# Designs tried in a protein design run: peptides against a protein of PDB entry 6RO1. Part 8

Target 1, 216 residues: chain A of PDB entry 6RO1
Amino acid sequence: LGKEIEEYIHKPKYCLPFLQPGRLVKVKNEGDDFGWGVVVNFSKKSNVKPNSGELDPLYVVEVLLRCSKESLKNSATEAAKPAKPDEKGEMQVVPVLVHLLSAISSVRLYIPKDLRPVDNRQSVLKSIQEVQKRFPDGIPLLDPIDDMGIQDQGLKKVIQKVEAFEHRMYSHPLHNDPNLETVYTLCEKKAQIAIDIKSAKRELKKARTVLQMDEL

## One batch from the design tools (peptide; aimed at target 1 F18 R23 S106)

Design b1_p10_5_s3 (made by RFdiffusion4, then SolubleMPNN; from b1_p10_5, 3 letters changed)
Fold by OpenDDE base, seed 3:
Structure b1_p10_5_s3 (fold): chain B 216 residues (1-216), chain A 10 residues (1-10)
Amino acid sequence: as target 1 above (216 residues)
Amino acid sequence: SPKLIYVYPE
């Protein structure tokens, strides 16, 4: 279901208005998960299909991503690889096709005006990490309907299914097996907490709250 | 310098 939602939100017609500088986005490319990065800018590109001669507009977003130090630093090369779990990596501006965005956050960051210095790019990583600390249950996402204004009926059906599933998981434990009572109780508690967190996050989004980060 | 985050749904 999450994947089905992604198929909507990564479409340029929906996400472009939300790709402002500083927007947190998640990038995934061919199995490589870069995690959360920060939008720098985007541009429209024209691609000519070799066999059709038709010009299909492609949108490229420049995203600050945590990359392996072995990654090519050339801004023209899409061959960047995500940092390994055991390495610090380096923040690099990577051109990313918009359809490779797997998530878009409601959170925006103030970013340095000049991202050419490595220290300025690395400071953005610190900011991302601080956001992650503030949102231990995950960085808040844009609501595809309420925030992004997507009216597609297929998406609405997906959302309804998700909501129904979550509700059923909370209200109806699968089995009254006494051996599972502890597990079910924990699951119900977890589900309730998740609902409360989601509600709180929605309220936060609506309030457009500005959070001052602690000294980085 | 203080770093700021802000929730901007629009």
Scores: peptide ipSAE 0.090, ipTM 0.772, DockQ to the pose 0.121
OpenDDE base, seeds 1, 2, 4, 5: peptide ipSAE 0.048, 0.071, 0.059, 0.055; ipTM 0.736, 0.740, 0.738, 0.744; seeds 1, 2 fail the geometry check

Design b1_p10_5_s4 (made by RFdiffusion4, then SolubleMPNN; from b1_p10_5, 5 letters changed)
Fold by OpenDDE base, seed 2:
Structure b1_p10_5_s4 (fold): chain B 216 residues (1-216), chain A 10 residues (1-10)
Amino acid sequence: as target 1 above (216 residues)
Amino acid sequence: MPKLIYVYPS
C-alpha cells in the first residue's frame, strides 16, 4: 500500500510544486536506497519517445544525497551508490529522475548557497541527522490529499484501504489465543505508535512550525 | 546563523 501511494506522489503533475530548494526527499533507485536527501534544484528536459515521436518531458531533480566514498572515485562512469549504514559517506549533488522519489517531506531545510565546498555539503548531512533525531518515528511526509492536493479517486481508495487495514489491525480481537495476544499486543503497540505518529505529524503540519535547529 | 527547519506543507 505504501508503494501504491508512492506511484502517485512521484508523478511530476503532483510533486513538482513541492520540489523547492531545501525540501527533504527520499530517493530510491532500484535496489539502492539513498534515504533522505535535500532538493537543490530541478529541471525539465525535452525527451522524444523513440517509437511514437511524442514529446515526453523528463524531469530531473538535483538532490544532495549521502553517497559511498568508494562509488565516487569512479564518478565519471559509474552511478553514485548510497553510503552503507555504518559509513559516514559523502554528500554529493546527484541528478535524479523525479519518478525515483519515494517520499517527499513537509520539512524544508535552509541550505548553503554554495554547495561546492565539501564542508557545506556535509553541514546539510548534520542538518538531516538533526531532523531525524527530532522525528524518531520518521521524518514527516507531505499528505498526498491535504498538502499535495491529489484528487485521484484511486489514491483515495488506497488511503481508505490503508486506514481500514490499520484500523483492523487494531480492532481484530483475535480474542481467543493467549499466545497471539502477546504478538498482537506488540503489533497493536507498534500500530498505535504508528497512528499516534501520524496524528502527531498531522498536528505538527497544522502548526506550520518553524523549528529552530540548535546552533550547530 | 541558526539553521532553521521549516515545515512547509505547501
Scores: peptide ipSAE 0.137, ipTM 0.806, DockQ to the pose 0.125
OpenDDE base, seeds 1, 3, 4, 5: peptide ipSAE 0.132, 0.122, 0.039, 0.132; ipTM 0.804, 0.797, 0.710, 0.810; seeds 1, 4 fail the geometry check

Design b1_p10_6 (made by RFdiffusion4)
Pose (drawn by RFdiffusion4):
Structure b1_p10_6 (pose): chain A 194 residues (1-46, 58-67, 79-216), chain P 10 residues (1-10)
Amino acid sequence: LGKEIEEYIHKPKYCLPFLQPGRLVKVKNEGDDFGWGVVVNFSKKSLYVVEVLLRCAAKPAKPDEKGEMQVVPVLVHLLSAISSVRLYIPKDLRPVDNRQSVLKSIQEVQKRFPDGIPLLDPIDDMGIQDQGLKKVIQKVEAFEHRMYSHPLHNDPNLETVYTLCEKKAQIAIDIKSAKRELKKARTVLQMDEL
Amino acid sequence: SVKEIVVKPE
């Protein structure tokens, strides 16, 4: 569901109007993410590209690392979420100190909103009048309710058990696909003709 | 009407 919502938000017809300098954006590509960042501007490429400050062809910052902000161009279809907040940015972003200042400014924004950095309502704000997105948002609120209601959500060992569950779940996926091709390979193809 | 929040540094 989360990924499905991102695809609607990826549509440039819908998200480009809201990519004003200083907008907070979360980016993820093929798995790894850079947390949150701030946009500077955007233009076409070659698809669209926006230059965004992120925590870090570079890779994202690790959890233990304090991080160092760097501006990088990224494709628009790599934005996972867009916020209602537009934090002020310096005019000349060349200095390192200003880049750290922006990192500290977002640390203060995250504090002003411990419930989470507010996101744009894709319908009330972004204008996605598509009917499929309605049923998606409904399933999200319902499954989030199911998640927080699960006895394991509060358990500190949840991440320890969740990983063993994820491993056991992947092994099972292999068995399924492996058996699928085996049922095919083991099949005699010309028996219906006979 | 679009809801937006503008944050300036202190």

Design b1_p10_6_s1 (made by RFdiffusion4, then SolubleMPNN; from b1_p10_6, 3 letters changed)
Fold by OpenDDE base, seed 2:
Structure b1_p10_6_s1 (fold): chain B 216 residues (1-216), chain A 10 residues (1-10)
Amino acid sequence: as target 1 above (216 residues)
Amino acid sequence: MVKEIYVYPE
């Protein structure tokens, strides 16, 4: 259901009015999740479809994203990659196709006028982290109907299904079970442990690879 | 009117 909503909000006809400088947006490109970034600007590029000759405008939004330092060294030849969980990364202005926006926040940040200095870009990361701290349940999203003004009946049906699902979930007798919070907390802990184990295994594999290279 | 939340950098 969340993916179905995403298919509407990332359409240029709906999202462009909300891509002002400082707007928080979430960027995902296939397997690369950049998380929350900040809009710097957007541009419309004329594109011609090679097969039909029809004009197919491309919309590119420049988003300040937390990128891996490794990807920046190869930025001339390689696409930016999201910072790894274990690294600080660096905030970079990345051109992103508008359809790669997975979420748009109601939050707008004040951003430095000059983003060329690293310190100015990193200051924006601190601001994002502060917003995340203020919203422990997640950064607030624009409402696709009330805020974005999307009138599509398909979206309305999706939202109705979400609301009905949420209502059923909250009305379920088990939802009032005081043990449910405990179960959720345990499930989250278990999920975190699984991630930590996977990370540790990856680090161990890297360490072994480095040791093997030193023995060669 | 979209209630925009503005956050100032510290």
Scores: peptide ipSAE 0.269, ipTM 0.846, DockQ to the pose 0.610
OpenDDE base, seeds 1, 3, 4, 5: peptide ipSAE 0.226, 0.206, 0.234, 0.192; ipTM 0.833, 0.835, 0.841, 0.820; seed 3 fails the geometry check

Design b1_p10_6_s2 (made by RFdiffusion4, then SolubleMPNN; from b1_p10_6, 5 letters changed)
Fold by OpenDDE base, seed 1:
Structure b1_p10_6_s2 (fold): chain B 216 residues (1-216), chain A 10 residues (1-10)
Amino acid sequence: as target 1 above (216 residues)
Amino acid sequence: MVKEYYVYPK
């Protein structure tokens, strides 16, 4: 269900208005999970469909991502790779196709005006880590309906299924089902998505909160 | 109304 929601969120039609500088986003490219990064800028590239000659614009977002140091050596020819879990890595501005965004946060960071210095880029990583500490249940997501204004009936059905599942999980703890781990992992993922949606919905009712990192 | 969080770096 989370993946089904992602299929809506990463569409340029819905996400472009929310790709302002400083927006926290998750980037995933096949087997490469970069985790949370920060939007720096986005651009529309003219593209022509090879078969029809129709204009098919490509949307590229520049995202500050934690990359492996090894990937920096070949940066001219090879795609950036995510930092290993135990690796410090280095924050790099990476051009990312918009459809590779797996999540969009309600959180926006103030970023340094000049991201050319390594220290300025690494300071953003510290900011991400502080946000993660503040939100132990996960960085808050934009609500696809209430925040992003997605009216697609398919998405509404997905959300309804998640809500119904969450309600069933809370009303009848499936404590006795031996397939609990797989069901719970799917249910926890679905429930976490539902919680993320519901928490996002609950958070939507709260006014714009300016958080100073000094209060963290 | 979109609830946005703005976080200033330390």
Scores: peptide ipSAE 0.295, ipTM 0.863, DockQ to the pose 0.646
OpenDDE base, seeds 2, 3, 4, 5: peptide ipSAE 0.287, 0.316, 0.259, 0.284; ipTM 0.876, 0.876, 0.865, 0.875; seed 3 fails the geometry check

Design b1_p10_6_s3 (made by RFdiffusion4, then SolubleMPNN; from b1_p10_6, 4 letters changed)
Fold by OpenDDE base, seed 3:
Structure b1_p10_6_s3 (fold): chain B 216 residues (1-216), chain A 10 residues (1-10)
Amino acid sequence: as target 1 above (216 residues)
Amino acid sequence: MVKEYYVYPE
């Protein structure tokens, strides 16, 4: 269910309005999980499909991501890789295809205007880490319906299933519904996303009381 | 109306 929700939110028609500078986004590229980064800018690129000649617009978002220093040395030839857990890494502006956004936060950061200096980029990492400290249950997500305004009936059905699953999980923890296993991995992700959204909304309410967070 | 939260850098 989490993946199903992701399939909606990463669509340009839904997410582009929320990709303002400073927006916290989670980036995942196949096996590479960059975690939370910060949107710097986005661009629409005209692309022509080679076989059909049809216009297929590509949407690229520039995101400040914590990257491995090793990958940066080869940045001319290789894609950036996420920092290893034991690595400090370095914040870099990475062009990311919009469909690689796995999550979008309701949180926006004030970012330095000039991100060329390393210190300015690293300051953003400190800000992300501070946000993470304030939200121990996870950085708050935009609600795909309430915040992002997605009206797709398929998404509504997914969310209803997540809510129903959450209700069942909390009301009957011992019900080993065998159909829950396949649904569990998907529903755990979905339930985790819904829980993350609800917890994030609660934490956002808590964060409103924190001096460093302004609700705008 | 989307509630946006802004965080200032330390």
Scores: peptide ipSAE 0.305, ipTM 0.879, DockQ to the pose 0.639
OpenDDE base, seeds 1, 2, 4, 5: peptide ipSAE 0.148, 0.305, 0.125, 0.186; ipTM 0.811, 0.882, 0.805, 0.833; seeds 1, 2, 4, 5 fail the geometry check

Design b1_p10_6_s4 (made by RFdiffusion4, then SolubleMPNN; from b1_p10_6, 4 letters changed)
Fold by OpenDDE base, seed 1:
Order: sequence, then structure tokens, then C-alpha cells
Structure b1_p10_6_s4 (fold): chain B 216 residues (1-216), chain A 10 residues (1-10)
Amino acid sequence: as target 1 above (216 residues)
Amino acid sequence: MVKEYFVYPE
């Protein structure tokens, strides 16, 4: 279900209005998980479909991502690679195709006006880490329906199923069902998305009360 | 209205 939701949110039709500077986004490219980064800018590039000659616009978002230092040496010719878990890495502005966004947060950061200095880019990493500390259950996500305004019936059905399941899990602790692990695993995967959205909203609401977060 | 949250860098 997480993947199904991702398939909606990464569509330019839905996500472009939320790709403002400072927006936290998660970037994944095949086997490369960059984790959370920060939107710097986005652009629409004209592309022509090779077979039909139809205009197929490419949407590129510049995202400040934690990259491997090795990627800096080959940045002109090779795609940036994510920092290794034990690596400090370096924050780099990476052009990312919009469909590679796996998540969009309700959180925006104030970013330095000039991201050319390394220190300014690294300061943003500290800000991301601070946000992660404030949200131990995960960085809050935009609600695809309530926040992003996605009206697709398929998505609504997915979310309804997850919500119904979450409600059942909380209302009837199936503590004694031996199949609970399998149902929990499948339903935790599905419910985890709704839980991630709802828990992120709840934690955001809690954090709003505790943290000097300015509501805009 | 989308509730957006802004975090200032430390």
C-alpha cells in the first residue's frame, strides 16, 4: 500500500504545488536510497517523446541530498550516490526527476539563500537531523487526500481499507490470534502507511504544541 | 488549507 500511495504522490499533477523551496522530500532511485532531502527548486523541461513526437514535459526538482564524497569527484559524468550509513557524506544539490520522490513531508525548512558554500549546505543537514529528532516516529507526511487534494477513487479505496484495518486493530486487540503476525505483517505494511500518515499527523500536532513551529 | 510547518535552522 505504501508503494501504491507513492505511485500517486510522485505524479507531477499532484506533487508540483508542494515542491516549494525548503520542502522535505524523500528520494529513492532504484537501489539508491538518499533518504530525506530538501527541495531547492524545480523546473519544467521540454521533452519530446521519441515515437510520437508528442511533447512530454520532464519535471526536474533540485534537491539537496546527502551524497557520498566519491560522487563529488565524478559529478560531471556520473549520477550522485547516497552517502553510506557510516559516512558523513556531503550535502549536494542534485537534479532529480519528480517521479523519484518517494515521500513528501508537511515540513518545510528555512534554507540559506546561498547554497554554494559547503557550510551552508551542511547546515541544512543539521536541520534535517533536528527534524528527525523531533519526530522519532518519522518525519510527517503530507496527506494525499486532505493536503494534496488527490481525488482518485483508487487511492481513496486504499486509504479507506487501511483506516478500517487500523481501526479494527485498535478496537479489537487480536492479542490471541496466532495468525496475527501474518495479518499484522501484511496489514502493518498496509496500515503502516496510513499509520505513517496518521501518526505523522498526530505527532505533527503534538510537536506543534511543543515545538516553536510556525504554522504558515 | 494545507497545514505547513516551518522549521528554522538552529
Scores: peptide ipSAE 0.289, ipTM 0.881, DockQ to the pose 0.627
OpenDDE base, seeds 2, 3, 4, 5: peptide ipSAE 0.116, 0.110, 0.141, 0.195; ipTM 0.780, 0.770, 0.818, 0.843; seeds 4, 5 fail the geometry check

Design b1_p10_7 (made by RFdiffusion4)
Pose (drawn by RFdiffusion4):
Structure b1_p10_7 (pose): chain A 194 residues (1-46, 58-67, 79-216), chain P 10 residues (1-10)
Amino acid sequence: LGKEIEEYIHKPKYCLPFLQPGRLVKVKNEGDDFGWGVVVNFSKKSLYVVEVLLRCAAKPAKPDEKGEMQVVPVLVHLLSAISSVRLYIPKDLRPVDNRQSVLKSIQEVQKRFPDGIPLLDPIDDMGIQDQGLKKVIQKVEAFEHRMYSHPLHNDPNLETVYTLCEKKAQIAIDIKSAKRELKKARTVLQMDEL
Amino acid sequence: SPKEIVIKPE
């Protein structure tokens, strides 16, 4: 569901109008993410590209690392979420100190909103009048309710058990696909003709 | 109109 929502938000017809300098954006590509960042501007490429400050062809910052902000161009279809907040940015972003200042500014925004950095309502704000997105957002609130209600959500060992469950779940996926092709390979193809 | 928040450093 989360990924499905991102696809609607990826549509440039819907998200480009809200990519004003200083907008907070979350980016993820093929798995790894850079947390949150701030946009500077955007233009076409070759698809669209926006230059965004992120925590880090570079890779994202690790959890233990304090991090160092760097501006990088990224494709628009790599934005996972867009916020209602537009934090002020310096005019000349060349200095390192200013880049750290922006990192500190967002640390203060995250404090002003411990419930989470507010996101744009894709319908009330972004204008996605598509009916499919309605049913998606409904399933999200329902499954989030189911998640926080699960006895394991509060358990500190949840991440320890969740990983063993993830591993055991992937092994099972292999067995399924492996059996699928085996049922095919083991099949005699010309028996219906006979 | 879209709901937006503008924040400046102190």

Design b1_p10_7_s1 (made by RFdiffusion4, then SolubleMPNN; from b1_p10_7, 5 letters changed)
Fold by OpenDDE base, seed 2:
Structure b1_p10_7_s1 (fold): chain B 216 residues (1-216), chain A 10 residues (1-10)
Amino acid sequence: as target 1 above (216 residues)
Amino acid sequence: SPHMIYLYPE
């Protein structure tokens, strides 16, 4: 279900307005998961389909990603490798095809004006880590409907299925538990709290709240 | 340098 949502959000017609400098995005290329990075800029490239001669524009977003030190600076995502679990890696600006964005955050970061110095790039990693610290349940995502304005009925159906699934996770496994009522009450309370948290987070997103980072 | 984060859904 998450993957089905990704198929909508990574489409240029939906995501391009949200790819401003400093936007947190998650990048995945096949087996290579780069995790969270920061948008630097994006560009539209002219492309012509070889068979039809039809114009097929390519959208490339430059994303600051944590890469293996063996990766070339400013290399395409196809050539770049994510940092290994046992290495620190280095933040590098990587050109990424827009369809490789697996998630888009409501969070934007301040980024240094000059990203040529390695220290400036690494400072952004510290910023990402601080954001992750502030959001222990995960970095907040743009809502594809409420924030991104996607009106596709297929997406709405997917979202409804996700919501239904989340509700069922609390009800179905407990049919044989003799303490069903107690468990149900606790699950309902937990579910309500989760809904309230999600609602509060959405309201916070809409308010465009600015958070100053104290550690940087 | 002071770093700032903000929630910006638009």
Scores: peptide ipSAE 0.146, ipTM 0.830, DockQ to the pose 0.126
OpenDDE base, seeds 1, 3, 4, 5: peptide ipSAE 0.052, 0.044, 0.043, 0.112; ipTM 0.768, 0.763, 0.761, 0.791; seed 3 fails the geometry check

Design b1_p10_7_s2 (made by RFdiffusion4, then SolubleMPNN; from b1_p10_7, 4 letters changed)
Fold by OpenDDE base, seed 4:
Structure b1_p10_7_s2 (fold): chain B 216 residues (1-216), chain A 10 residues (1-10)
Amino acid sequence: as target 1 above (216 residues)
Amino acid sequence: SPKMIFIYPK
């Protein structure tokens, strides 16, 4: 179900408006999981479909990612590899095809204007780590419906299935209650409350919240 | 400049 959601959010028609400088994004390329990085910029590249000759625009986002030191600095010629778990790695600006974005956060970071110095790039890693520390349950995501404005019925159905599944999991301890109908109603109410809380949180998120990162 | 994070859903 998570993968099905990703198939919507990585489409340029939905995600491009949210790829502002400083936006946290998660990058995954097949077996390579880079984790969370920060958008620097994006560009539209003209491309021609080899078989049809039709114009097929490619969207490339430059993302500051933690890369292995074994990766060549010239990411234009060789694909960067993610840093190993035990490796410090180095933050590099990597051109990424937009469809390789697996998640988009509601969080934007202040980034240095000049990312050429290594220290400036590494400072962004410290910022990402601080965000992760502040959100132990995971970095907050853009809501694909309420924040990103995706109206696709297929996505709405996927979200409904996820919500229904989560509610069933929370109801599992209560399935031993002989008042199953009351429990279901309570679970549906809790489900609705969870939706309402999510909606309320989204409404609260509409206001720009600024948090100072004092420990950085 | 202070390092800042922004929750900005738009």
Scores: peptide ipSAE 0.292, ipTM 0.879, DockQ to the pose 0.129
OpenDDE base, seeds 1, 2, 3, 5: peptide ipSAE 0.159, 0.269, 0.213, 0.301; ipTM 0.833, 0.871, 0.853, 0.882; seeds 1, 5 fail the geometry check

Design b1_p10_7_s3 (made by RFdiffusion4, then SolubleMPNN; from b1_p10_7, 5 letters changed)
Fold by OpenDDE base, seed 5:
Structure b1_p10_7_s3 (fold): chain B 216 residues (1-216), chain A 10 residues (1-10)
Amino acid sequence: as target 1 above (216 residues)
Amino acid sequence: SAKMYYIYPE
């Protein structure tokens, strides 16, 4: 279900209006998960399909991502790789195809105007980490229907299934079903995404209240 | 309009 939602949100038709500078996004390339990064800019590139000669526009978003220092040494020839979990890594501006965006946050960060200095790029990592601390259940996502305005009936059905599943998990404490362990492993990944959405919505309400308190 | 939440580094 999470993957099905991803297939909608990464489409340029839906996500481009939300790719403003400072927007938090998740980037995943096959087996490489970069986690949360920050949008710097995006561009449209003309591409020609090799077999049809038809123009297929490519959308490239420049994203500040935490990259492995090892991959940076080879960056002249190879694609950037994500930092290892225990590695500090280095924040780099990486050109990413828009369809590789796995999530888009409702959060926008203030970013330095000049990202050429390493210290300015690393300051953005500190800001991401601070956001993650404020949202222990996960960084809040844009709602694909309410925020992104996606009207696709297929997506609405997927969201309804997720909501119904969440409601069942809360209304029926599955604690008494002995077959829960196998359902829990699959449900833990799906429920973690769903819990992350609901907790992130609650935390967004708290964070908005905190931000409103700081502006008062 | 998408509700954008700006978090400023403290």
Scores: peptide ipSAE 0.151, ipTM 0.780, DockQ to the pose 0.613
OpenDDE base, seeds 1, 2, 3, 4: peptide ipSAE 0.042, 0.109, 0.055, 0.128; ipTM 0.744, 0.782, 0.758, 0.783; seeds 1, 2 fail the geometry check

Design b1_p10_7_s4 (made by RFdiffusion4, then SolubleMPNN; from b1_p10_7, 5 letters changed)
Fold by OpenDDE base, seed 1:
Structure b1_p10_7_s4 (fold): chain B 216 residues (1-216), chain A 10 residues (1-10)
Amino acid sequence: as target 1 above (216 residues)
Amino acid sequence: APKLYYIYPE
């Protein structure tokens, strides 16, 4: 179900308005999960389909991502690779096709004006890590319907199924499996957190709350 | 200090 939602949100017609500088996005390319990065800018590239001659615009978003240092040496010829879990990595501005965005956060960061210095790029990683600490249950996502305004009936059906499943999970706790209770409690916490995030998002929407992050 | 803000569609 999460993948089905992803298939909607990564479409340019829905996500482009939300790809402002500083927006937190998650990038995944096949087996390569870069995790959370920060949008720097996006561009529309003219592409012509070879067979039809039809204009098929490619949308490229420049995202500041944590990359393996090894991949940087070959960056002229090879795609950047994500940092290993045990690796510090280096923040790099990577051009990413918009359809490779697996998630879009409601959170935006103020980013340094000049990202050429490595220290400025690494400071953004510290900011991402601080956001992750503030949201232990996950960085808050844009709501595809309420925030992104997606009207697709297929998506609405998916959301309804998720809500119905969550409701059934809450209304009929399978008491017999302690692991299920933990999953249910985690799902209840996640759903309550999602509701609380949705309510907090509604309250934050009302408050245009600029949370000044403490000095990192 | 990095500033965190939520942007909602108007």
Scores: peptide ipSAE 0.069, ipTM 0.777, DockQ to the pose 0.137
OpenDDE base, seeds 2, 3, 4, 5: peptide ipSAE 0.046, 0.295, 0.169, 0.061; ipTM 0.748, 0.863, 0.787, 0.770; seeds 2, 3, 4, 5 fail the geometry check

Design b1_p10_8 (made by RFdiffusion4)
Pose (drawn by RFdiffusion4):
Structure b1_p10_8 (pose): chain A 194 residues (1-46, 58-67, 79-216), chain P 10 residues (1-10)
Amino acid sequence: LGKEIEEYIHKPKYCLPFLQPGRLVKVKNEGDDFGWGVVVNFSKKSLYVVEVLLRCAAKPAKPDEKGEMQVVPVLVHLLSAISSVRLYIPKDLRPVDNRQSVLKSIQEVQKRFPDGIPLLDPIDDMGIQDQGLKKVIQKVEAFEHRMYSHPLHNDPNLETVYTLCEKKAQIAIDIKSAKRELKKARTVLQMDEL
Amino acid sequence: PPLFELYEPP
């Protein structure tokens, strides 16, 4: 569901109007993410590209690392979430100290909103009048309710058990696909003709 | 000075 919502938000017809300088944006590509960042501007490429400060062809910052902000151009279809907040940015972003200042400014925004950095309502704000997105948002609130209700959500060992479950779940996916092709390969093809 | 602004529709 989360990924499905991103696809609606990826549509440039819907998200481009809200990519004003200083907008907070979360970016993820093929798995790894850079946390949150701020946009500077956007233009066409070659698809659309926006230049965004992120924590880090570079890779994202590790959890233990304090991080160093760097501006990088990214494709618009790599934005996972967009916020209601537009934090102020310096005019000349060339200095390193200003880049750190922006990192500190966002650290203060995350504090002013411990419930999470507010996101744009894709309907009330972004204007996605598509009916499919309605049923998606409904399933999200319902499954989030199921998640926090699960006895394991609070358990500190949840991440330890969740990984063993993830591994055991992937091994099972292989067995399923492997058996699927085996049922095909083992099949005699011309028996119906006969 | 304010740090940021929140989005508000017209």

Design b1_p10_8_s1 (made by RFdiffusion4, then SolubleMPNN; from b1_p10_8, 4 letters changed)
Fold by OpenDDE base, seed 1:
Structure b1_p10_8_s1 (fold): chain B 216 residues (1-216), chain A 10 residues (1-10)
Amino acid sequence: as target 1 above (216 residues)
Amino acid sequence: MPLYELYVKP
């Protein structure tokens, strides 16, 4: 379902108006997940389809991404690689084909005007990390219908399926999942046993206190 | 300075 939504939002006809400088976007290239980056600029390149001779414009977005330091050494010949989880990485402006945008946020960062200094680029990483802390359930996305204005009936059907799934996932656990009732009944039994152990310990302490008072 | 804005317009 999320991947089906991605197939709409990454289309230039829908996403280009929202690629303003400072927009948070998620970038994924095959197996390489860069996570959240920041739009710097975009450009239209003329391309010609090899089989039809038709003009097929390529859209390239410059995205500030967290890259591996190893990738930067080979940047003359190799595509940028995402930073490893244990690596600090370095923020670099990477040209990305627009169809590699897996998500577009409603968040637009205030970014430095000059991104040539390394410190300015690294300050943007700190800003992304601070935004992530403010949104523990995830960075908010643009609504593909209400914000992006996508009228495609296929997308509407996907969203309806997602909403119906979410509604089932949130409504069924509270009322009708026999496993959740079993887990709740087990948790209530465990809580009741813990209360009974506490009460029995209090009664034993009272009985011991009474026995100690009778020995005094 | 604000860190970010929510901007949902083109």
Scores: peptide ipSAE 0.530, ipTM 0.941, DockQ to the pose 0.501
OpenDDE base, seeds 2, 3, 4, 5: peptide ipSAE 0.469, 0.527, 0.383, 0.437; ipTM 0.936, 0.939, 0.918, 0.927

